Peptides against a protein of PDB entry 7Q4I. Designs and how they scored, part 128

Target 1, 281 residues: chain A of PDB entry 7Q4I
Amino acid sequence: HENSTIAERLYSEVRVLCWIMTNPSNHQKKARHVKRTWGKRCNKLIFMSSAKDDELDAVALPVGEGRNNLWGKTKEAYKYIYEHHINDADWFLKADDDTYTIVENMRYMLYPYSPETPVYFGCKFKPYVKQGYMSGGAGYVLSREAVRRFVVEALPNPKLCKSDNSGAEDVEIGKCLQNVNVLAGDSRDSNGRGRFFPFVPEHHLIPSHTDKKFWYWQYIFYKTDEGLDCCSDNAISFHYVSPNQMYVLDYLIYHLRPYGIINTPDALPNKLAVGELMPEI

## One batch from the design tools (peptide; made by RFdiffusion4, then SolubleMPNN)

Design b2_p20_2_s1 (from b2_p20_2, 12 letters changed)
Fold by OpenDDE base, seed 3:
Structure b2_p20_2_s1 (fold): chain B 281 residues (1-281), chain A 20 residues (1-20)
Amino acid sequence: as target 1 above (281 residues)
Amino acid sequence: SEEERKKIYEEAEEAAKRRL
């Protein structure tokens, strides 16, 4: 027996459309496992592909396949969302078909914000974009206003947004969003712990003698530690999660419970005004 | 250049995949 009253409230008040970056070769191998696990907790779930799949609910975008077309898919995905789904949600999550997301934790983070605030959240990286950009693999979430600005103001202007379909997808959207004054938010919790992660839980939780020269330490916008203090108790996402690991995570997070331990949720923060952000830590 | 930045990012992602 669980009390889901607060989660149900947030499901209604903080509506999330999740779109999944995939391709036809991964519909059965990866994407269907997203649909069977964490994707079912989105208010709307859409798979963005180059081929239609009615069982998956995949959309055939007018783009080619391959790594060099990821930016093209992202542009067409948000155009599709703006045209068909802009009022179906308040927030619009991009994730990969190997990203795992705890949607309830994302709703908790987003709760104080207005969807009319031009903001987006994710794992913030430092290079290439002055305000930073959000890691593509960790997934990133745009407000409704951020989607509007991206599609209506940025995409039609080659000076604001790259017209070519090539490039690092997350860097290119980060440049476009900065150019239309969409703010790169801070997704950290009140203790300064990260919520969006570009790797599997194991790589964040286990202190590795990672070479301090590892690119990730140069890319992170905020200082972070490895180990048990790496991650928020309300962590949102992990990347490079295999289909099997998705089911393991789904079981561990939503089914497995230590008997006699009851988690009492923190009180919801106050709502922010339109354009207001939480204080930076 | 944009091409050099792309290459660095792609190499970083491939390095991340190899760590897994």
Scores: peptide ipSAE 0.032, ipTM 0.722, DockQ to the pose 0.119
Fold by OpenDDE base, seed 2:
Structure b2_p20_2_s1 (fold): chain B 281 residues (1-281), chain A 20 residues (1-20)
Amino acid sequence: as target 1 above (281 residues)
Amino acid sequence: SEEERKKIYEEAEEAAKRRL
């Protein structure tokens, strides 16, 4: 028997709309497995595609397919959310159809923040954007105010936001958000451990899995280590998770228990004022 | 250029995918 009282409270108080970036060729191969696993724990789940799929609940955005259209798809996805769903949630997560997310851990991280604070969270990278930007693969979450500023203030202004559909999706949204004073938040836990991960757990947890010259170590905004200290006990996301691995992770996180070990959750932090951030660690 | 930055990021991501 589990006590989910705090998780249920956070489900109500920290409402998350998850939108999944997908394409018609991945509806059955990948996206349906998100819907059958972690996507069920979002307050609202929408699949953003170029074709409608009533079984998946996929939206056909007015964009082409291919890697060169990812930025276009992100812009149209947030326009669609703003028009139809801006009041359905407090926070708006972008994830890929091969991203796995522990939504309860995201709600815990977001709990102290006002959704009216112009902030977004994810795996922060340092290149190209002065304040940093969030890795597209790890997924990133915008406050309601961040979505408003992106759609209403940034997108209509070619000086603030790239009007064409080319570029790296995550870098381009990062530039746009910076230009409208949306803050790139710190997703780390109180021990300085990351919560959003651009790779599978194995790649972060295994020491020396990557060469020190690997691009990731040059891209990360905050210093991090490999091994068990890489990752928060309240980690939020992993990328490049196969459909089969999603079901494994669901089992390991939500079903498998070591007998006799009882975890008590930490107390919730105090809520912040509008515009206030947690102190940097 | 923005195109060079895109290429570097895409190459880095593809290189990451190949290591998976």
Scores: peptide ipSAE 0.032, ipTM 0.724, DockQ to the pose 0.120
Fold by OpenDDE base, seed 4:
Structure b2_p20_2_s1 (fold): chain B 281 residues (1-281), chain A 20 residues (1-20)
Amino acid sequence: as target 1 above (281 residues)
Amino acid sequence: SEEERKKIYEEAEEAAKRRL
């Protein structure tokens, strides 16, 4: 028998709206598999597309398709969320249709924070933005106040937020959020291990898988090592996860158990006041 | 596969180069 009492409590107290960036060609190939796996553990799940799909629950945003329109899609997605769903959750996760997320681990990380704190979390990168920005592929989560500031204060002002739809979406939202004093949080665990990952588990867990010249080592905001110590036991996300791997991960994380090993959850941390962050680790 | 890994890293590197 499984005891989910703490997970059920966090599901109620730390409400997460997940929006998935997708396109019409990926509704059946990718997005449907998110809906059938980890997406069912969100309090609300919305697929942001250029075409409506009633089976998927996809929204048709007024944007074109292609890599050059991802920033436009991100802006319209958060406008849509603010207009229709800002009170449906406390936290607002962006993920790709090939991102896998352990939502319970995200709720655990977010638990001490007020949703009225202007903060967002993800895999923090250091270039282009002074405070850093969150990797688009690893997924990133905004507080309700961060969404409000982004949509109401940043987007209407071309001096604060890029008006055209070009550029790297994760860099551009990072610039906009910095310009309205939304803080780039630290998502690492108490041991300094990462929780949001821009690659599959295998690429992070196997040492020396990448050359030392690999761009990732220059982009990471916090120094991390490869190997078993790379990743938190409470890891939140992985990117480039195939549809088949999503079902494998769902089985391994939620069903497969070593007999006789029982994990006792750590005690929940104290809640922070509005505007307070956890100490940097 | 090693080929899939290589493709992911190459695509990521190209994406990073376009951001510079």
Scores: peptide ipSAE 0.032, ipTM 0.719, DockQ to the pose 0.761
Fold by OpenDDE base, seed 5:
Structure b2_p20_2_s1 (fold): chain B 281 residues (1-281), chain A 20 residues (1-20)
Amino acid sequence: as target 1 above (281 residues)
Amino acid sequence: SEEERKKIYEEAEEAAKRRL
């Protein structure tokens, strides 16, 4: 028997719409496995594609396919969300069709924040954007106010937001959000451990898996370590997760238990005022 | 340039994918 009382409370109080970046060639190969695993724990789940798929619940956005159109797809996805779903949730997660997310851990991180605070969270990178930007692959989550500012204030103004569909998706949204005073939040836990990860757990947990010259160490906004101290016990996301690995992670996180070990959840923090952030560590 | 930044990021992402 499982006690989910706190998780059920957070499901109601911290409503999350998850939108998944996908394409028609990946509907069956990848996206359906998100729907069958972690995506079922979102309050709402939408797949953003160039083709409609009623079995998947995929939306056909007015964009072309290919890596050069990811920024175009992100703009149209948030326009679609703002028009149809802005009141269906408090927080709006972008993830890829090979991102795995522990939604309960995301709700825990988001709990103290007002959805009217212009903030977004993810794996923060330091290049190109002064306040940083969130890694596209790790997934990133916008408050309702952040979505409003992005769609209503940033997108219509070519001086604030790139009008063409070219560029790195995560960098371009990061520039747009900074230009409308959406804050790039700190997603680290109280121990300074990261929660959003642009790679699989193995790549973060195993020391010296990457060379010290690996680009990631130059891109990461906050200093981080490899090994067991790399990652929060309340980690939120991992990227490059294969379809098979999604089912393995679902089993390990939600079913496999060491007998005789009982985890007691930490107390929920106090709620912040509108515009207030948690202190950085 | 923005195009150079995109290339660096795409190359970095592809390099990350090749190590997987």
Scores: peptide ipSAE 0.031, ipTM 0.716, DockQ to the pose 0.120

Design b2_p20_2_s2 (from b2_p20_2, 12 letters changed)
Fold by OpenDDE base, seed 2:
Structure b2_p20_2_s2 (fold): chain B 281 residues (1-281), chain A 20 residues (1-20)
Amino acid sequence: as target 1 above (281 residues)
Amino acid sequence: KEKEREKIYKEAEELAESRK
């Protein structure tokens, strides 16, 4: 029998609303598989689209489709969340319809932080934004206060937040959040290993033939290694995960067990005060 | 697998370039 007592506690104490970036062409191809796998572990799961889908529970946002509208969709998604769901969760995760997330590991990372702390987490990149920004593909999670500041303070002000719908959505939200003093948190574990990943596990775990000129090594905010030390034991997300791979990951993480190995979770850290962050490593 | 990786990396690079 599996002991999930701590996970159940965190499910209640660290409530996560997951919104999935999708489009009508991907409702059946991709989004449905998120709903059937990791999305079921969110406290609330919403699919943000341009068309309503009652089977998927998709919301039709007033935006067009295409890469040039991703920023527009992100703005409208958070506006929708703020209007309808701001009290339904403590933390608000953006993920793509090909992102896989271990929600329990995210709750563990978030546990010490107050939702009233203006902070967000993800795979931090260093270009374009002074404090860094979080990779869109790896997914990023905002505190309730971060959402409030984004929607109420940043979005209405063209000087703080880009008014048009063009641009890289992850960079643009990063700029907006910085402009309203939402902190770009450090999502690394105590060993300095990352938790949010913009690629599939295989690409991070296997030392690549990629030279040091590969863009990822230039973009990462914190130094990281390839191989087994690339990734936290409590990794949170991976990107470019196919629908089939989602089911494989679900099986490997939640069902497959090596007989005779019992994992004891580390003790929960102390809770931080409002506005306090964990020490950077 | 390697072809898929290359495709992903290329797409990601293009996305990174579009951010400039």
Scores: peptide ipSAE 0.277, ipTM 0.853, DockQ to the pose 0.842
Fold by OpenDDE base, seed 3:
Structure b2_p20_2_s2 (fold): chain B 281 residues (1-281), chain A 20 residues (1-20)
Amino acid sequence: as target 1 above (281 residues)
Amino acid sequence: KEKEREKIYKEAEELAESRK
């Protein structure tokens, strides 16, 4: 038996639309496995592609495929969301078709924030954007107000947002959001541990897995450690997760239990006023 | 700047593939 009362409450109060970046070649190979695992825990799940797929609930955006079109796809995805789904959720998550997300942990992080606060969260990187930007692979979540500002204020203005479809998707949206005063939030928990991760759990949990010269250590906005203390007990996302690993993670997180150990959730924090952020650590 | 971004993408992918 499991008590999901708090999770059910947060499901209703912190509504999340998840859109998945994918392409037609990955509908069956990757995207369907997102739908069969963590994606089912979103309030709304949409796959953004260049081809329609009714079984997957994929949308054909008016963009080409390839790495050079990811920024174009992101712009069109959020335009589509704003036009059709802006009132269907409070928060809007971008994830890749190889990103795994613990949606309940994301709802917990987002609970105190107003969706009318212009803020977004993810794995914050420090280069290129003064306030930082969120790693595309780790996934990032925009408030409803952030989506509105992005689509209505930033996208129509070439001075605020890159008009062509080239460039690093995560950097470009980060620039656009900064230009319309959407705040790059701190997603760390109360212990200063990260929640959004641009790699698989193994790469974060194993000490010295990467070279000290690896770009990640220069890009990360907040200082972080390796090993078991790298990651929040309420971690939200990991990237480069294979389809098989998604099912393994689903089993480990939602099914496998050590007998006799019962986790009691921390109390929910007080809700913040519109425009207010949690204190940074 | 763009060349650096391409480099980190490649390195991240190589790291992910090395896990297999």
Scores: peptide ipSAE 0.377, ipTM 0.875, DockQ to the pose 0.106; fails the geometry check
Fold by OpenDDE base, seed 5:
Structure b2_p20_2_s2 (fold): chain B 281 residues (1-281), chain A 20 residues (1-20)
Amino acid sequence: as target 1 above (281 residues)
Amino acid sequence: KEKEREKIYKEAEELAESRK
């Protein structure tokens, strides 16, 4: 027997639309496994592709495929969301088809924030964008107001947002969002531990022989360590998760229990006013 | 396992370089 009362409350109060970046070649190989695992815990789940797939609920965006079109796909995805789904959720998550997300932990992080606050969260990187930007692979979540500003204010203005489809999608959206005063939030928990991760749990938990010149250490906005202190107990996402590992994670997180250990959830924080952020650690 | 990590890190590095 499981008590999910608080999770059910947050499901209703913190509505999340998840859109998954995919392509036709990955519909069966990757995307369907997102749908069969963590994607089912979103309030709304949409796969953004270049081809329609009714079984997957994939949308054919008017973009080409390939790495050089990811920014174009991101722009069209958010345009599509704004046109058809802006009122279906309070928060809008972008994830890749090899990203795994614990949606309940994301709702917990987002609970105090107003969806009318222009803010977005993810794994914050420091280069190229003054306030930072969120890593594309780890997934990032925009408030409803952030989506509105992106689509209505940023995209139509070439001075604020890149008009062509080239460039790194996460950097480009980061630039656009900064230009319309959408804040790059701090997703760390109260202990300063990260919640969004650009690699699998094993790579963060087990110290690697990577030297200090490893690009990741130069990109992270907030200082972080490897090992058990790398990751929040309420971690939200991991990237480069294989289809098989998605099912393993689903089992470990939602089914496997150590007998006799009961976790009591912390009390929900106070809600913030519109425009207010949690203090950074 | 280490080979898989190296592959992922290489791919991630290439992606990082593409951001320049």
Scores: peptide ipSAE 0.386, ipTM 0.898, DockQ to the pose 0.865
Fold by OpenDDE base, seed 1:
Structure b2_p20_2_s2 (fold): chain B 281 residues (1-281), chain A 20 residues (1-20)
Amino acid sequence: as target 1 above (281 residues)
Amino acid sequence: KEKEREKIYKEAEELAESRK
């Protein structure tokens, strides 16, 4: 038996809508496994596709498939959310159908922030956008106000947001959000460890997989290390997680327990005012 | 810039797959 009182409180107070980027060919192969694992812990779960799937709860967006349409799909997804679901949650997570997310850890990170603060979080990259942008694969979460600004203020203005559907999805949304003064938040924990990760746990935990010339080390906004110090104890997401690995992670995180070890959660921080961010580390 | 980003995503995917 476990005590989930704090997690239940955060489930109610930090409502998260998760939308999953997918396509019809991946409904059964990938997306279904998100729904059966971490996606069930979202307050609302929607799969954004080009075809409707009632079993999956997939929405058919008016976009084509392929890598060249990811930006178009993101724009239409947030338009759909704003029109139909803006009041269903406080925070709006984008994830891929091969991203695994520990939603409770995300709620913990988000708890002090007002959803009326124009902010978004993820794995921050430094190139192309002055304040940085969030890696698409690691997933990123927008406040309700950030979604409003994106859809209402940025998207209708070609000077603020790219009207074409081409381009790198995460860079383009990052540019749009910057142009409407949505802040790129710091997702790191109090020890300076990251929470959103663009690769599987193994790639971050095991050192020496990549040389110093690997692009990732040039793209990360905050310095990070490999090994056990790579990742927060309250890590939120990992990318390139296979369907089988999702079930393994679900078991390891939520079911497997070392007998006799009891973890006491840290106290919740004080809530911030609207527009206020946590101090920089 | 877009081409560079596409290359990054491809390399990341290939790296992840190569370790499976």
Scores: peptide ipSAE 0.239, ipTM 0.786, DockQ to the pose 0.106

Design b2_p20_2_s3 (from b2_p20_2, 13 letters changed)
Fold by OpenDDE base, seed 3:
Structure b2_p20_2_s3 (fold): chain B 281 residues (1-281), chain A 20 residues (1-20)
Amino acid sequence: as target 1 above (281 residues)
Amino acid sequence: KEEERKKIYERAQELAERRK
């Protein structure tokens, strides 16, 4: 038996609604495997699609399918959340149907922050948006106030937020959020290690896996390393995770234990005031 | 630039799918 007392406390105090970007062709192929693995650890899990699926808990958003409609789907997803679920959680995570998330680690990162602080977290990229934006594939999490500002203040104003459904989803929401003074937070741990990752663990953990000319090194907002020092011990997300890999990760993280090693969690930090951020490293 | 980014992401997804 494991002692889950702290995790249970954080489950109650740091409520997370996870919405999954998917489409009808991926309901059975990908989305159901999210539901059967890491998605069950969200306080609420919703699949945002173009077709309803009661078994999956998928919502049919009024959008077309295809990569050219991802921004449209994101806008409609957050509208839906604001209308129906804004009080059901404190934090609102967007993830893809091939993103894997360790929700407990996300709650740990979010614990000190007020959900009334206009902030969002993820893998921060530096191009296109002055304060940066969060990589769509790694997943990103908005505070309740950030969702409110996005839906109520940004979306209705074409000068603040792109009205058409084209463009890079993560860049466009990043522009909108900046325009309503939602802060792009620092997701790194106290050692400066990243928590949200736009690739599978192998791509980050293995040194020289990618060329130095790889676009990622030009896009990443904070300096990062490869190898075992690439990633926080409390890493939150990975992208391009296959359905089979989701079950492997679930087993490795939640079931497989090295006998005789007892992990003692770090103490929770002090809670921040509304509008206060942790100092950047 | 954005179109190039899109191509890179598409290529990354293709590579990830092939490694499955």
Scores: peptide ipSAE 0.018, ipTM 0.611, DockQ to the pose 0.088
Fold by OpenDDE base, seed 5:
Structure b2_p20_2_s3 (fold): chain B 281 residues (1-281), chain A 20 residues (1-20)
Amino acid sequence: as target 1 above (281 residues)
Amino acid sequence: KEEERKKIYERAQELAERRK
């Protein structure tokens, strides 16, 4: 038997709505596996698509399909959330249908923050947006206030937020959020290790002979390492996770235990005031 | 394994190029 008391507490105190970016062709291939694995640990789980799927609980957004419509889908997704679900959660996670998320670790990171603080978290990239933006694939989480500002203040103003549905959705939302003073938070742990990852664990954990010119090293906002120091012990997300790998990760993270090793959770930090951020390290 | 990594990197690079 596991002691999940603190996880249960955080489940109630740090409510997370997860919306999954998907399309009709991926409902069965990918999205349903999110629902059957990590998605069940969200307080609310919604699949954002162009077609309704009652089995998946997918919403048909008024958008077309294709890479050029991802930004449009993101805008409509958050509009839908604001209209129907803004009070159902404190935090609102966007993930892809091939993103894996350890929701408990996200709740731990978010615990000190007020949902009324205009902030969002993810894997921060430095190009295109002055304060940075969060990688779309790694998933990013907005506070309730961030969602409000995005939908109410940014989206209606073409000067603040791109009206067209084309473009890189993560860059575009990053621009919009910056324009309404939503802060791009630091998701690193106290050791300076990242929590949101745009690749699979293997790609981060195993030092690659990848050229230092690889775009990722130019894009990351914070200095990061490869190997065991790449990733927080409380990592939150990985991208490009296959459906089969989602089940493997579920087993490894939630079931497989080394006998005789007991993990004692760290004490929760003090809650921050509205508008206050954790100090950058 | 290495080939899979390469494909992921290529995919990620394609996404990055579209952001330019």
Scores: peptide ipSAE 0.022, ipTM 0.666, DockQ to the pose 0.837; fails the geometry check
Fold by OpenDDE base, seed 2:
Structure b2_p20_2_s3 (fold): chain B 281 residues (1-281), chain A 20 residues (1-20)
Amino acid sequence: as target 1 above (281 residues)
Amino acid sequence: KEEERKKIYERAQELAERRK
């Protein structure tokens, strides 16, 4: 028997809407596997596409197809969320159709924060944006207030937010959010370990002798040493996860247990006031 | 826990290096 009482409490108190970036060609190939694995643990799951799919619960956004329209799709996705779903959740996660997310770990990270605090979390990168921006592939989560500010204050103002649909979507939303004073939060755990990862677990856990010149080491906002302390025990996301690997991860995380090892969850931290952040580590 | 995790990762690194 598994005791899920705390997870159930957090499911109710830390409501997460997950929207998945996808396209019609990936509905069956990728997106449906998100729906059948980690996506079922979101309070609400929406697939943002260019075509409607009732089986998937995909929304047809008024955007063109192609990689060059990802920023346009992100803007339209959050507009759609604000119009139809802003009160359906407290937190709003963007993920790709090849991102895997442990939603319970995300709820744990978010628990102290007010959804009325203008903040967002993810894998923080340092280039292009002063406060940093969150890697698109690792997924990023906005508070309700962050979504409001993005849609109501940033998007309508070309001086605050890029009107064109071109550019790296994660960088562009990062610029927009900074311009409306949405804070780029620290998603690291109490030991300073990352929770959002822009690659598969293997790439983070096994130090490939990646050339010290690998771009990732120059992009990460918080310096983490390679290998040993790369990843929180409460990691939230991984990117470039194949459909088959999503089912493997679901099995390993939620079903496979070493007999005789009892995991006791840490106590929940105190809730923060509106506008308050956890102290930097 | 951290020391055990360290040993696991070190072992994984050694195995990965041998496969190259």
Scores: peptide ipSAE 0.013, ipTM 0.486, DockQ to the pose 0.034
Fold by OpenDDE base, seed 4:
Structure b2_p20_2_s3 (fold): chain B 281 residues (1-281), chain A 20 residues (1-20)
Amino acid sequence: as target 1 above (281 residues)
Amino acid sequence: KEEERKKIYERAQELAERRK
């Protein structure tokens, strides 16, 4: 007997298209489990691949497979979205086939923003891009205007956006978006806690899981902590989630409840004007 | 060991209290 009235409202008002980065070898191994778990909570779900799969709803993009082609696949994915689906949603999430996303928490974060604001969100990293870029594994979400600028203004110009398909896809899209004045937003909650995570919950929640020399601490744009203070109560994503763990997370988040504890949602913030951002913490 | 579980639990509670 849950009250989902606010979640239903946000489903209608904050429309999210989720596209999943996958390949033919992972359609059955990974991608189908996204479709059977968190992906069903997107307003639209598309799997971007090199081969068509009608059962999965996978699109065959004109790209090769392998890590060195991820940037090429990202460019073609957003071109496809712009051509066929730009009006089907307000926000456009990229996730991997081993990323788990709590879509309701993402809608809550996005609610105050106009989709006409050139902004994108994710786990912000500081190297290579002046304003930062969003970690590919944690997933990142573009506004409709950000997608338009990326596809129409950035991609056609080799001075603004890398024409080759090689390179780290998250860094390359970050460079392109910066060059067309798409803002790298702050995804942290009102307590300064992160919402997008490039690892599984265990790696963030357990203190001293990594040493101080671990690359992540040099890459993270905002100061972060380990342990229970690492993560927002409204966390959005985790990476390196196995197919089995996706079903476990679905059960824990949406079904398992401690009897007698009722969570009351926070009030929605005021909507922002076009081009306005929430103050950074 | 039971002692290790207790320490983990106590630390988790401490962290939860700091989040309030």
Scores: peptide ipSAE 0.012, ipTM 0.460, DockQ to the pose 0.031

